# Peptides against a protein of PDB entry 7BBL, part 21

Target 1, 86 residues: chain A of PDB entry 7BBL
Amino acid sequence: IAQESLESQEQRARAALRERYLRSLLAMVGHQVSFTLHEGVRVAAHFGATDLDVANFYVSQLQTPIGVQAEALLRCSDIISYTFKP

## One batch from the design tools (peptide)

Design b1_p22_2_s3 (made by RFdiffusion4, then SolubleMPNN; from b1_p22_2, 9 letters changed)
Fold by OpenDDE base, seed 5:
Structure b1_p22_2_s3 (fold): chain B 86 residues (1-86), chain A 22 residues (1-22)
Amino acid sequence: as target 1 above (86 residues)
Amino acid sequence: SAVAAAQAAFLARAQAELAELA
């Protein structure tokens, strides 16, 4: 019986992960997201969008320890993790 | 606003890519 090649298996796995990632981003639209940044700094903001390749986060009403920014860009490199309440 | 414009583009791009993966 013919078997799927390892390359094909890996390709399907990558596609599945990408799909899950995209769906998770879409689920975040319209919701407040909590971000953990460097040095343990935590902020909250309404998710607007990302650029799907670099994963910069375009957000609004960014609540930081020093104040609120109406709009902001969070670079993926600055983000350790994020979570949101569906 | 910049974020609003980015969101519109994002929604379209994300949906388009999902369609390609399906």
Scores: peptide ipSAE 0.653, ipTM 0.934, DockQ to the pose 0.903
Fold by OpenDDE base, seed 3:
Structure b1_p22_2_s3 (fold): chain B 86 residues (1-86), chain A 22 residues (1-22)
Amino acid sequence: as target 1 above (86 residues)
Amino acid sequence: SAVAAAQAAFLARAQAELAELA
């Protein structure tokens, strides 16, 4: 009936969150994603990849308010949130 | 392209890390 240590519980929780994050990214591959940036700017682009550490997004066909960029890099610091339809 | 190359590397890294977490 020994209780699992707090440290052990937290470790499992962190691992679970990381796993869910990675699986969500993999699910985005090949799909168009909508990004919400600062100042209410919203863009859409096809997800290419991330670096898994800084969470930079490498995308293609980025639709912006002023035009389309064939390829682009979106830094996590510029992104407020994102969503996509599986 | 640059994005295509990054994607290939990403897929490999993500899958490898998931295997370690399993």
Scores: peptide ipSAE 0.652, ipTM 0.934, DockQ to the pose 0.909
Fold by OpenDDE base, seed 1:
Structure b1_p22_2_s3 (fold): chain B 86 residues (1-86), chain A 22 residues (1-22)
Amino acid sequence: as target 1 above (86 residues)
Amino acid sequence: SAVAAAQAAFLARAQAELAELA
């Protein structure tokens, strides 16, 4: 068989990573996720959705140091990392 | 609610994209 081009290899790699990402998001639906934000702020919220492009997180029951917000939007730029317990 | 609506749309889009990647 013909050797796969570099472009094709990169395409497969991107596709694989995208699939992994999407499946991880789907697994989070309806579950509580812990987010690490800037300045040492940590919050927890139930994952609702993301826009898949900018990775804006639509969440509910956002627990913050100063209270609970029923619904909120967490932008990708706000998030350093997040953890999820399946 | 807004989040509920976004969730429904997300589920549909994510599943559709996964189908295209398969």
Scores: peptide ipSAE 0.653, ipTM 0.934, DockQ to the pose 0.908
Fold by OpenDDE base, seed 2:
Structure b1_p22_2_s3 (fold): chain B 86 residues (1-86), chain A 22 residues (1-22)
Amino acid sequence: as target 1 above (86 residues)
Amino acid sequence: SAVAAAQAAFLARAQAELAELA
């Protein structure tokens, strides 16, 4: 009986995780997302896009502690986590 | 709009990659 190699199993696992990630991003398009930044700062913004390599977030209507920014770029290095309500 | 342009490109790239993973 043929047996899948460890490398092949790991490849499928990575592919599955990447697919899940991409689908989650697509689901966020046009929706408001809440971001947790450093030092307990939390902001909300409408998701526009990411770059698929670095995961920078291009957003609109960014609600910050000091006001609303029409368009903004959130660097992956600045983001601890994010939440989204479908 | 810069965000709108980025969004259009993102949608295309993400869909293309999903097709490759299938």
Scores: peptide ipSAE 0.653, ipTM 0.934, DockQ to the pose 0.901

Design b1_p22_2_s4 (made by RFdiffusion4, then SolubleMPNN; from b1_p22_2, 9 letters changed)
Fold by OpenDDE base, seed 2:
Structure b1_p22_2_s4 (fold): chain B 86 residues (1-86), chain A 22 residues (1-22)
Amino acid sequence: as target 1 above (86 residues)
Amino acid sequence: SAVEAARERFLAEAQARLAELA
C-alpha cells in the first residue's frame, strides 16, 4: 500500500499549524487581547496587526497600569504571553 | 494611522499566505 513519506507528513503538519496560527491572528482583529509582560505587568489592547515575521503587535487602546495609550507597538521581546477570548 | 495602515497590510498578507497553504 502506497504511504505518504514521513517528511511529507511532517510538512502537512507544519502547514496545518501555520494555517491555524494565521487564522487565529485574523480572528483577533478588532478584538481585545490581554498581554503578559515582564515584571508581572499585564495590559489589554485591541489587536490591529502583526508583521508576521518579527511578531510585533500593532495595537490600539492599550490599557496600562497608569493610563490608556491610543496606539502602540508591542515588541515580541516585551511579551511573555498573550490570551484572546473568542 | 500607523496601526490602521499595518492592519491593512496584515489582512492582505495573512490572506495571501493562507491562499498559498490551501
Scores: peptide ipSAE 0.599, ipTM 0.920, DockQ to the pose 0.882
Fold by OpenDDE base, seed 3:
Structure b1_p22_2_s4 (fold): chain B 86 residues (1-86), chain A 22 residues (1-22)
Amino acid sequence: as target 1 above (86 residues)
Amino acid sequence: SAVEAARERFLAEAQARLAELA
């Protein structure tokens, strides 16, 4: 009846959070995402991909206040939050 | 395109990472 160590519990917690994050990204593939940027700017784009280490967002059909970009790169540091409808 | 190439890499890498966690 040996109980799990604190380190083992923390490892499982970290793994669970990482799995949830990865699955959320995969769920965005093929969907339009709304991004909130700095200075109150909000844009919408179709999600293509991220690079998992730096968390850059590769998107298409980016709708901005001044026009549409066919393809664009959004840096994680530019993004405050994002939402999408599954 | 650059976005499509990134998408292919992302799908493969994300699935590989999930498999490692399972």
Scores: peptide ipSAE 0.595, ipTM 0.918, DockQ to the pose 0.906
Fold by OpenDDE base, seed 4:
Structure b1_p22_2_s4 (fold): chain B 86 residues (1-86), chain A 22 residues (1-22)
Amino acid sequence: as target 1 above (86 residues)
Amino acid sequence: SAVEAARERFLAEAQARLAELA
């Protein structure tokens, strides 16, 4: 029986993860997302978009501890994690 | 706005990328 190579298995795995990631991003469009940033800072914002490659987040109505920003860019390096309610 | 423009680009790009994976 011919068996799939490790490389081929890894390719399929990467494709599956990429698909799940993209679908999750699309699901966030128009929803408020909670971001955990460094130093224990948590913010909430409406998800607008990402650039897909570096995962920068373009958001609106960013609620921070010191106020609200109408529009903002959250760099991947700034974000520890994020979550949202569909 | 910049965010709205980015959103439109994102929607198109994400959908195109998903189509490539299908």
Scores: peptide ipSAE 0.598, ipTM 0.919, DockQ to the pose 0.929
Fold by OpenDDE base, seed 5:
Structure b1_p22_2_s4 (fold): chain B 86 residues (1-86), chain A 22 residues (1-22)
Amino acid sequence: as target 1 above (86 residues)
Amino acid sequence: SAVEAARERFLAEAQARLAELA
């Protein structure tokens, strides 16, 4: 049989990563997520959704250093990292 | 609300994308 090309192997690997990412996002729905933003600012919020292309985060009950916002939009460009506990 | 609307869209899009990767 024909050997799978290196490019094809890479494509499968990318697909696997994309699947893992999507399933991870789905698992986060309705759960609290901790976000690390610019300059060490940390916030927590309940994950609602993202835009898959832009990766904006639509969240609720956003706990900021100042107070809580019922609903908010976090831009991917503003997020350094995030953590989630199932 | 915006979040609820986004959730609905996200769930649909994510499932569609997963189907493509399956």
Scores: peptide ipSAE 0.601, ipTM 0.920, DockQ to the pose 0.884

## One batch from the design tools (peptide)

Design b1_p23_1 (made by RFdiffusion4)
Fold by OpenDDE base, seed 5:
Structure b1_p23_1 (fold): chain B 86 residues (1-86), chain A 23 residues (1-23)
Amino acid sequence: as target 1 above (86 residues)
Amino acid sequence: SAYVDLSEKTLAELKAIVADLEA
């Protein structure tokens, strides 16, 4: 079979990345999410919403080392990764 | 459990990709 071009491979990779991201947003609804931030900071919160330009996570019940915030805003640029149990 | 990488590179790619959803 003919090998897929580099451009096609990149296109599929981008599509897969988008799908994974979007599915994660759907799956995390109603679940506590663990966010790994810079400087070794880890916080837990319930997902609320995100903006379309992937700038912010709007969360609730944010557990930080210094306490719990009912509602909070997490900048995506401050997040290294996040995990949750679907 | 699910894991999502939001490293600088990944974030940049996502921003570019998702931006098209607004158009």
Scores: peptide ipSAE 0.531, ipTM 0.853, DockQ to the pose 0.084
Fold by OpenDDE base, seed 3:
Structure b1_p23_1 (fold): chain B 86 residues (1-86), chain A 23 residues (1-23)
Amino acid sequence: as target 1 above (86 residues)
Amino acid sequence: SAYVDLSEKTLAELKAIVADLEA
């Protein structure tokens, strides 16, 4: 039985990641999301919207060590990853 | 729980994919 090439495996992994992102946008609406930022900073906020060019996350009730910000803008380039409970 | 990677590489790829979908 032929083994799947490394390239094929990587392509599937990338496709899965891209699909997960797109579906996550639909699933996180109205939910609290945990964002992991640089320097070990982690914040929680309710998802609002994103730019079509994947530049920013617009969120509400942003919880930081300093306090809660009603409305906030998170640059995607500042985010390492995010998690949430669908 | 759902998890999404937004590393520089991933972000670049996502931007391209989303752009194609919205075009």
Scores: peptide ipSAE 0.469, ipTM 0.828, DockQ to the pose 0.092
Fold by OpenDDE base, seed 4:
Structure b1_p23_1 (fold): chain B 86 residues (1-86), chain A 23 residues (1-23)
Amino acid sequence: as target 1 above (86 residues)
Amino acid sequence: SAYVDLSEKTLAELKAIVADLEA
């Protein structure tokens, strides 16, 4: 029985990750996104844009425990994960 | 719902595979 090489598996994994990420950007447009940050902090915001080097998320209506910011910048390195309803 | 992890490892991988989009 033929077994897929480790190299092929890694290539497929990278391709899948790229597709999921890019498609998520398209799918979250116009929707509220929940961002999980470090130390259990969770915020909600509407996606605006992101830079091509995956450094920042530009968002609007950022809802924090303190209040709402009309526009904000989230550093990708501060984000653990994000979820949304397409 | 959709879920995307941006762990340190995932973020590094994304930066590498998306970098070509800047060309």
Scores: peptide ipSAE 0.509, ipTM 0.844, DockQ to the pose 0.085
Fold by OpenDDE base, seed 2:
Structure b1_p23_1 (fold): chain B 86 residues (1-86), chain A 23 residues (1-23)
Amino acid sequence: as target 1 above (86 residues)
Amino acid sequence: SAYVDLSEKTLAELKAIVADLEA
């Protein structure tokens, strides 16, 4: 049995990553999302939209340690990860 | 629950991948 090439493995990995990301965006719509940011900061917000170039997350009802912001912009570069319940 | 990693490496990869969607 021929072993899958490295290129093929990487291609599948990228495809899986893309699918997971895009599907998550669809599933996030209207839901509260928990964002883990740098320096141990964690916030919760409702997903609104994102840029096609993966630059920003546009959210609402952003819950921070100092209060709630009705609408906010989260730079993707500030985000380590996010979780939500679809 | 769903989990998505947006580490620097992943973010860079996503930016490159998603950019192709606009092409």
Scores: peptide ipSAE 0.524, ipTM 0.850, DockQ to the pose 0.086

Design b1_p23_1_s1 (made by RFdiffusion4, then SolubleMPNN; from b1_p23_1, 8 letters changed)
Fold by OpenDDE base, seed 1:
Structure b1_p23_1_s1 (fold): chain B 86 residues (1-86), chain A 23 residues (1-23)
Amino acid sequence: as target 1 above (86 residues)
Amino acid sequence: SQYVDLSALTLEELLALVEALEA
């Protein structure tokens, strides 16, 4: 019988991963998110928007070890992990 | 650079934008 090509299977797998990731982004909107950055730095902020081209997170009320920033930009490449309560 | 406010989008709309940017 006819079977889906490996390429199409991989394409579907990538799409599924993208969808899962984007669902998580949508889920965190309006919630405080805890970010773990490089060197063990941990910050908390409210997620607002993203830059799909450069992979940037636009956040508000960023709480850092040094202080609080009302508005800030976090690069996805700088983020190791994050947690939030939906 | 494409700025997207996620609070104003559905998953379907977001996926469509991502796909459009990949084209």
Scores: peptide ipSAE 0.107, ipTM 0.663, DockQ to the pose 0.821
Fold by OpenDDE base, seed 5:
Structure b1_p23_1_s1 (fold): chain B 86 residues (1-86), chain A 23 residues (1-23)
Amino acid sequence: as target 1 above (86 residues)
Amino acid sequence: SQYVDLSALTLEELLALVEALEA
């Protein structure tokens, strides 16, 4: 088998990471996810859908420090990290 | 922006959509 170039390896690596990311999104569907936002704000919400353009999260039952929102959009730019139990 | 209901998609379909959007 011919030696794969570094560039090709990088392409495959990015593709693999993308697939893993998408798999995680599918695994999140219907589950409560803990989000860490800017300024240390932490919220919890049930993951429903996403905007594939910018990976925005459409969630329900968003628990915020000031109350619960039935439906909400979490912008990718506002999210620092998130965790969930599959 | 495109709203995508992930509960209605398989991984294969999701991958296809993402690739199509990025093409």
Scores: peptide ipSAE 0.106, ipTM 0.666, DockQ to the pose 0.860
Fold by OpenDDE base, seed 3:
Structure b1_p23_1_s1 (fold): chain B 86 residues (1-86), chain A 23 residues (1-23)
Amino acid sequence: as target 1 above (86 residues)
Amino acid sequence: SQYVDLSALTLEELLALVEALEA
């Protein structure tokens, strides 16, 4: 009986995660998103665009504990998780 | 650094761009 290799299983799993991530980005467009950053910092902002090779989020109306920024860049590496209403 | 406007892309097009960058 044919058996899928471990490498093939891992490749499919990685592809599934990538697709899920990309779907979330598309769904974020035009919505306010809540971001959880390092050290438990939580911010909210409207998602605008992304930079695929640099992995930056271009956002507007960034609400932070110390104020609001009209426009800002968030590095994906700084983001622990995010939520939004689709 | 490539700027991408996600509002102008479908999932299929976005997946194609990612594959092209990783190749």
Scores: peptide ipSAE 0.096, ipTM 0.658, DockQ to the pose 0.765
Fold by OpenDDE base, seed 2:
Structure b1_p23_1_s1 (fold): chain B 86 residues (1-86), chain A 23 residues (1-23)
Amino acid sequence: as target 1 above (86 residues)
Amino acid sequence: SQYVDLSALTLEELLALVEALEA
């Protein structure tokens, strides 16, 4: 009978989005991911790990317009979006 | 900062780590 409060509904919604995000990170492991950065820059890299407190992306084989980096750090503040095939 | 190898974690373990850091 008791109706869930608006605050509780928002909390569940945020938790659901967070879980979805984390699931995507796990699914990315071992796969090539396409990242869209600022200024229309698009790069591709294999996802390796993350920094959970600041959400930095540690990647390998980063393909940029000017070459490939064996290992690289992508700052979360520079990432607009990303896509991958699970 | 804490470096985490996601290939060695389950979702439950990852969620636990995140929640611990946010507490």
Scores: peptide ipSAE 0.092, ipTM 0.653, DockQ to the pose 0.804

Design b1_p23_1_s2 (made by RFdiffusion4, then SolubleMPNN; from b1_p23_1, 9 letters changed)
Fold by OpenDDE base, seed 1:
Structure b1_p23_1_s2 (fold): chain B 86 residues (1-86), chain A 23 residues (1-23)
Amino acid sequence: as target 1 above (86 residues)
Amino acid sequence: SRYVDLSRLSLEELMALVDELEA
């Protein structure tokens, strides 16, 4: 019986994860998102746009420990996790 | 780098853009 190779299965799995990620990004638009950054830093912001080449988040109304920034740039590499209500 | 406004894209369009960048 012909069966899909492990490599092919892994490729499908990666594609599924990528789709899930991209769906989450789209769902974030227009909502306040809570980000957990390195060293226990937590911020909240409204997600606006992204740089697909380097995975940067362009956000607005960024709430930081020292105040609110109208616009800001967050690097995905600095983000440990995020939560939002769809 | 390419700047993308996600508020104006469907999932299909976004996936297509990502695929193009990765090609």
Scores: peptide ipSAE 0.189, ipTM 0.745, DockQ to the pose 0.793
Fold by OpenDDE base, seed 4:
Structure b1_p23_1_s2 (fold): chain B 86 residues (1-86), chain A 23 residues (1-23)
Amino acid sequence: as target 1 above (86 residues)
Amino acid sequence: SRYVDLSRLSLEELMALVDELEA
């Protein structure tokens, strides 16, 4: 039996992860999202929009340990993980 | 704008947009 190449398997896996990620983006619209940043910093904010080119999240009502920002940009590179209730 | 308004996109449309940007 011919086995699928490792490269092909990796491409399928990557595609699946991408779809999962994009679905989460759509689901988070209009909801408060809890973000885990570097060094265990946790913030909460309402998702507004995303920049697919630069990989930024535009958010509102950003609650941080040191205060609240009405509007802010979160770089995806700053984000380790996030959770929300759809 | 460089921002994508996800409130008006389906998954299919979003995936197509991402594919276009990555091409």
Scores: peptide ipSAE 0.215, ipTM 0.768, DockQ to the pose 0.640
Fold by OpenDDE base, seed 2:
Structure b1_p23_1_s2 (fold): chain B 86 residues (1-86), chain A 23 residues (1-23)
Amino acid sequence: as target 1 above (86 residues)
Amino acid sequence: SRYVDLSRLSLEELMALVDELEA
């Protein structure tokens, strides 16, 4: 049996990570998400929507160190990591 | 840009949309 090429294996690995990411987006709907941003800033918000290329996050009830913002946009490039309770 | 309400989409539908944009 011929072994799968390294390129194909890497492609599958990337696809798996992509799927996990997309599943996390679906799972976080309706839940408060904790975002770790640059400079050690942590914020919490409810995930609302994203654009088609998943580059921007539309969130609500954004809790920041300086107050709560009812609605906000977070750029994917500003986010280091996020956690939530499904 | 258009925003998508993910609560209304399946993973399959979402992945299809992303694939179309990346093609």
Scores: peptide ipSAE 0.168, ipTM 0.700, DockQ to the pose 0.707
Fold by OpenDDE base, seed 5:
Order: structure tokens, then sequence, then C-alpha cells
Structure b1_p23_1_s2 (fold): chain B 86 residues (1-86), chain A 23 residues (1-23)
């Protein structure tokens, strides 16, 4: 009973994180998500879809500090973090 | 298409699509 290689362990860890991330995406569908953007800007929007290759979020009813935008694209480069309540 | 509607996918399908995009 030998330990698996470090590379194998890392591979499994990456897979687990990936699954967790994808599950979170599925869970947020149809829900309002709070996004933290650069410069401390916080917005809320209903999650619609993603551009999976670059992790861009297509959202609706984007509430910004200056108003509501009906439809919007949040680029991955804009997003620091996000939270939601399933 | 530019985006994927996650409401139409299972986790398995989503993971498969991501794999395809990253390949």
Amino acid sequence: as target 1 above (86 residues)
Amino acid sequence: SRYVDLSRLSLEELMALVDELEA
C-alpha cells in the first residue's frame, strides 16, 4: 500500500475543485448573485449563462451603484469574487 | 454559440463541455 505520486494527488485535487466550481455554477442558475468587482465595487445580478472557456458571466437585472442594467456581460477579468444563496 | 445555458445541462454534460473547450 504505497502512496500515490504527488502529481496524481494534485490531479485529483484539481478535479475535485473543478467539480465543486461547476456544481456552484449549476446551483446559481436563476438566482441572484453578488459580485465583487475591482475597486470595491459590488453588484448583484441574476445569473443566466457563462462563457465556459473564459468564465465570463452573462447576467440579467444587474444592479450597479448607479442603476440597473437589464442585460450584461461580466468579464472574468472584472470579477474578484462572487457569492449567492441557493 | 458564445455562451452556454447551464439550465440545460447536467453536471456531467457541463464537465464534458468544459473538457472539450480546454482541449
Scores: peptide ipSAE 0.105, ipTM 0.669, DockQ to the pose 0.734

Design b1_p23_1_s3 (made by RFdiffusion4, then SolubleMPNN; from b1_p23_1, 8 letters changed)
Fold by OpenDDE base, seed 5:
Structure b1_p23_1_s3 (fold): chain B 86 residues (1-86), chain A 23 residues (1-23)
Amino acid sequence: as target 1 above (86 residues)
Amino acid sequence: SRYVDLSRHTLEELLALVDELEA
């Protein structure tokens, strides 16, 4: 009986998490996403693209408390959480 | 960081891109 090494197990785990994350991003594309930012600020925007590595989100039709911005970049450091309807 | 338009890629392509970014 052979046992997979801890390193290989961790590699598979990371790969699985990556795939799950990417699937989530794909599901998000084209949909309105609700973002919770710092200080309790909530915005909504259509997800368009990302840089993948640091989760900076390029969005459109960003609804902010003061108006709508056609296109915007939401930095990972700005985002506390987000939700969307697939 | 590079801009990736997810609407233009399959999951497999995205996985490949991530691997490229991490290399």
Scores: peptide ipSAE 0.355, ipTM 0.844, DockQ to the pose 0.876
Fold by OpenDDE base, seed 3:
Structure b1_p23_1_s3 (fold): chain B 86 residues (1-86), chain A 23 residues (1-23)
Amino acid sequence: as target 1 above (86 residues)
Amino acid sequence: SRYVDLSRHTLEELLALVDELEA
């Protein structure tokens, strides 16, 4: 039985991780997500759209310490972590 | 950058779009 090449194994691994990530994003749709940003800032918003690769998030109803924005863009580099309930 | 509204796509469609971005 021929053994799968290293390149093939890596390709399958990346594909599996990508699918898991996308499934997570789909689960976020329609729910309020809590984002932890730098400097301890925490915001909440509804997930709307993304560029899929860089992970820039277009969100709505962004609640910040100083007010609410109807729509906003959150860059991946600004986000430390996020949580949500499916 | 191209933004995709996830509420209008299936997982299969999203996977296809990602493949195009990485090509």
Scores: peptide ipSAE 0.339, ipTM 0.836, DockQ to the pose 0.828
Fold by OpenDDE base, seed 1:
Structure b1_p23_1_s3 (fold): chain B 86 residues (1-86), chain A 23 residues (1-23)
Amino acid sequence: as target 1 above (86 residues)
Amino acid sequence: SRYVDLSRHTLEELLALVDELEA
């Protein structure tokens, strides 16, 4: 009986997670996203673009504690967590 | 790496782009 290898199963699992991630990013488009950064800093912005692999985000209307930036770049390493309402 | 505007792409197109990056 032909049986799928463990490696093949893992590949399918990774593909499924990747699809879920991309669907989430697409759902973020056009919505305000809340980001929690280091030192407890919280910002909100609209998602625009990404490099897909490293998860660097190009955003707009970035609301920070000291003001609003029309456009900005958020690096994956800067982000602790994020939430949004699809 | 290049940045992709997700507002201009379908899921299928994004999946294809990721496959290219992983190749």
Scores: peptide ipSAE 0.354, ipTM 0.843, DockQ to the pose 0.827
Fold by OpenDDE base, seed 4:
Structure b1_p23_1_s3 (fold): chain B 86 residues (1-86), chain A 23 residues (1-23)
Amino acid sequence: as target 1 above (86 residues)
Amino acid sequence: SRYVDLSRHTLEELLALVDELEA
């Protein structure tokens, strides 16, 4: 019985997750995205650019509880979840 | 780090860029 190595299986799994992630990012382009941050803080912004590896996101028209920021940098680590309408 | 404008790329192009980053 031929069986794919664990390393190969993990590699394929990572590749699949990476594609899924990138598809999600592309789907957000041009749409207002609602982000849930830590401590229940919610913001909305338009997704723009990313560094892909570190997962820093340049966004525009960031609506925060205390005002609107024309441009901002969001770190993926600061984001708990997000929703948008494709 | 290099920032990529996603509005200018397809999924295939992004996957290629990620491969380059991981190389």
Scores: peptide ipSAE 0.347, ipTM 0.840, DockQ to the pose 0.807

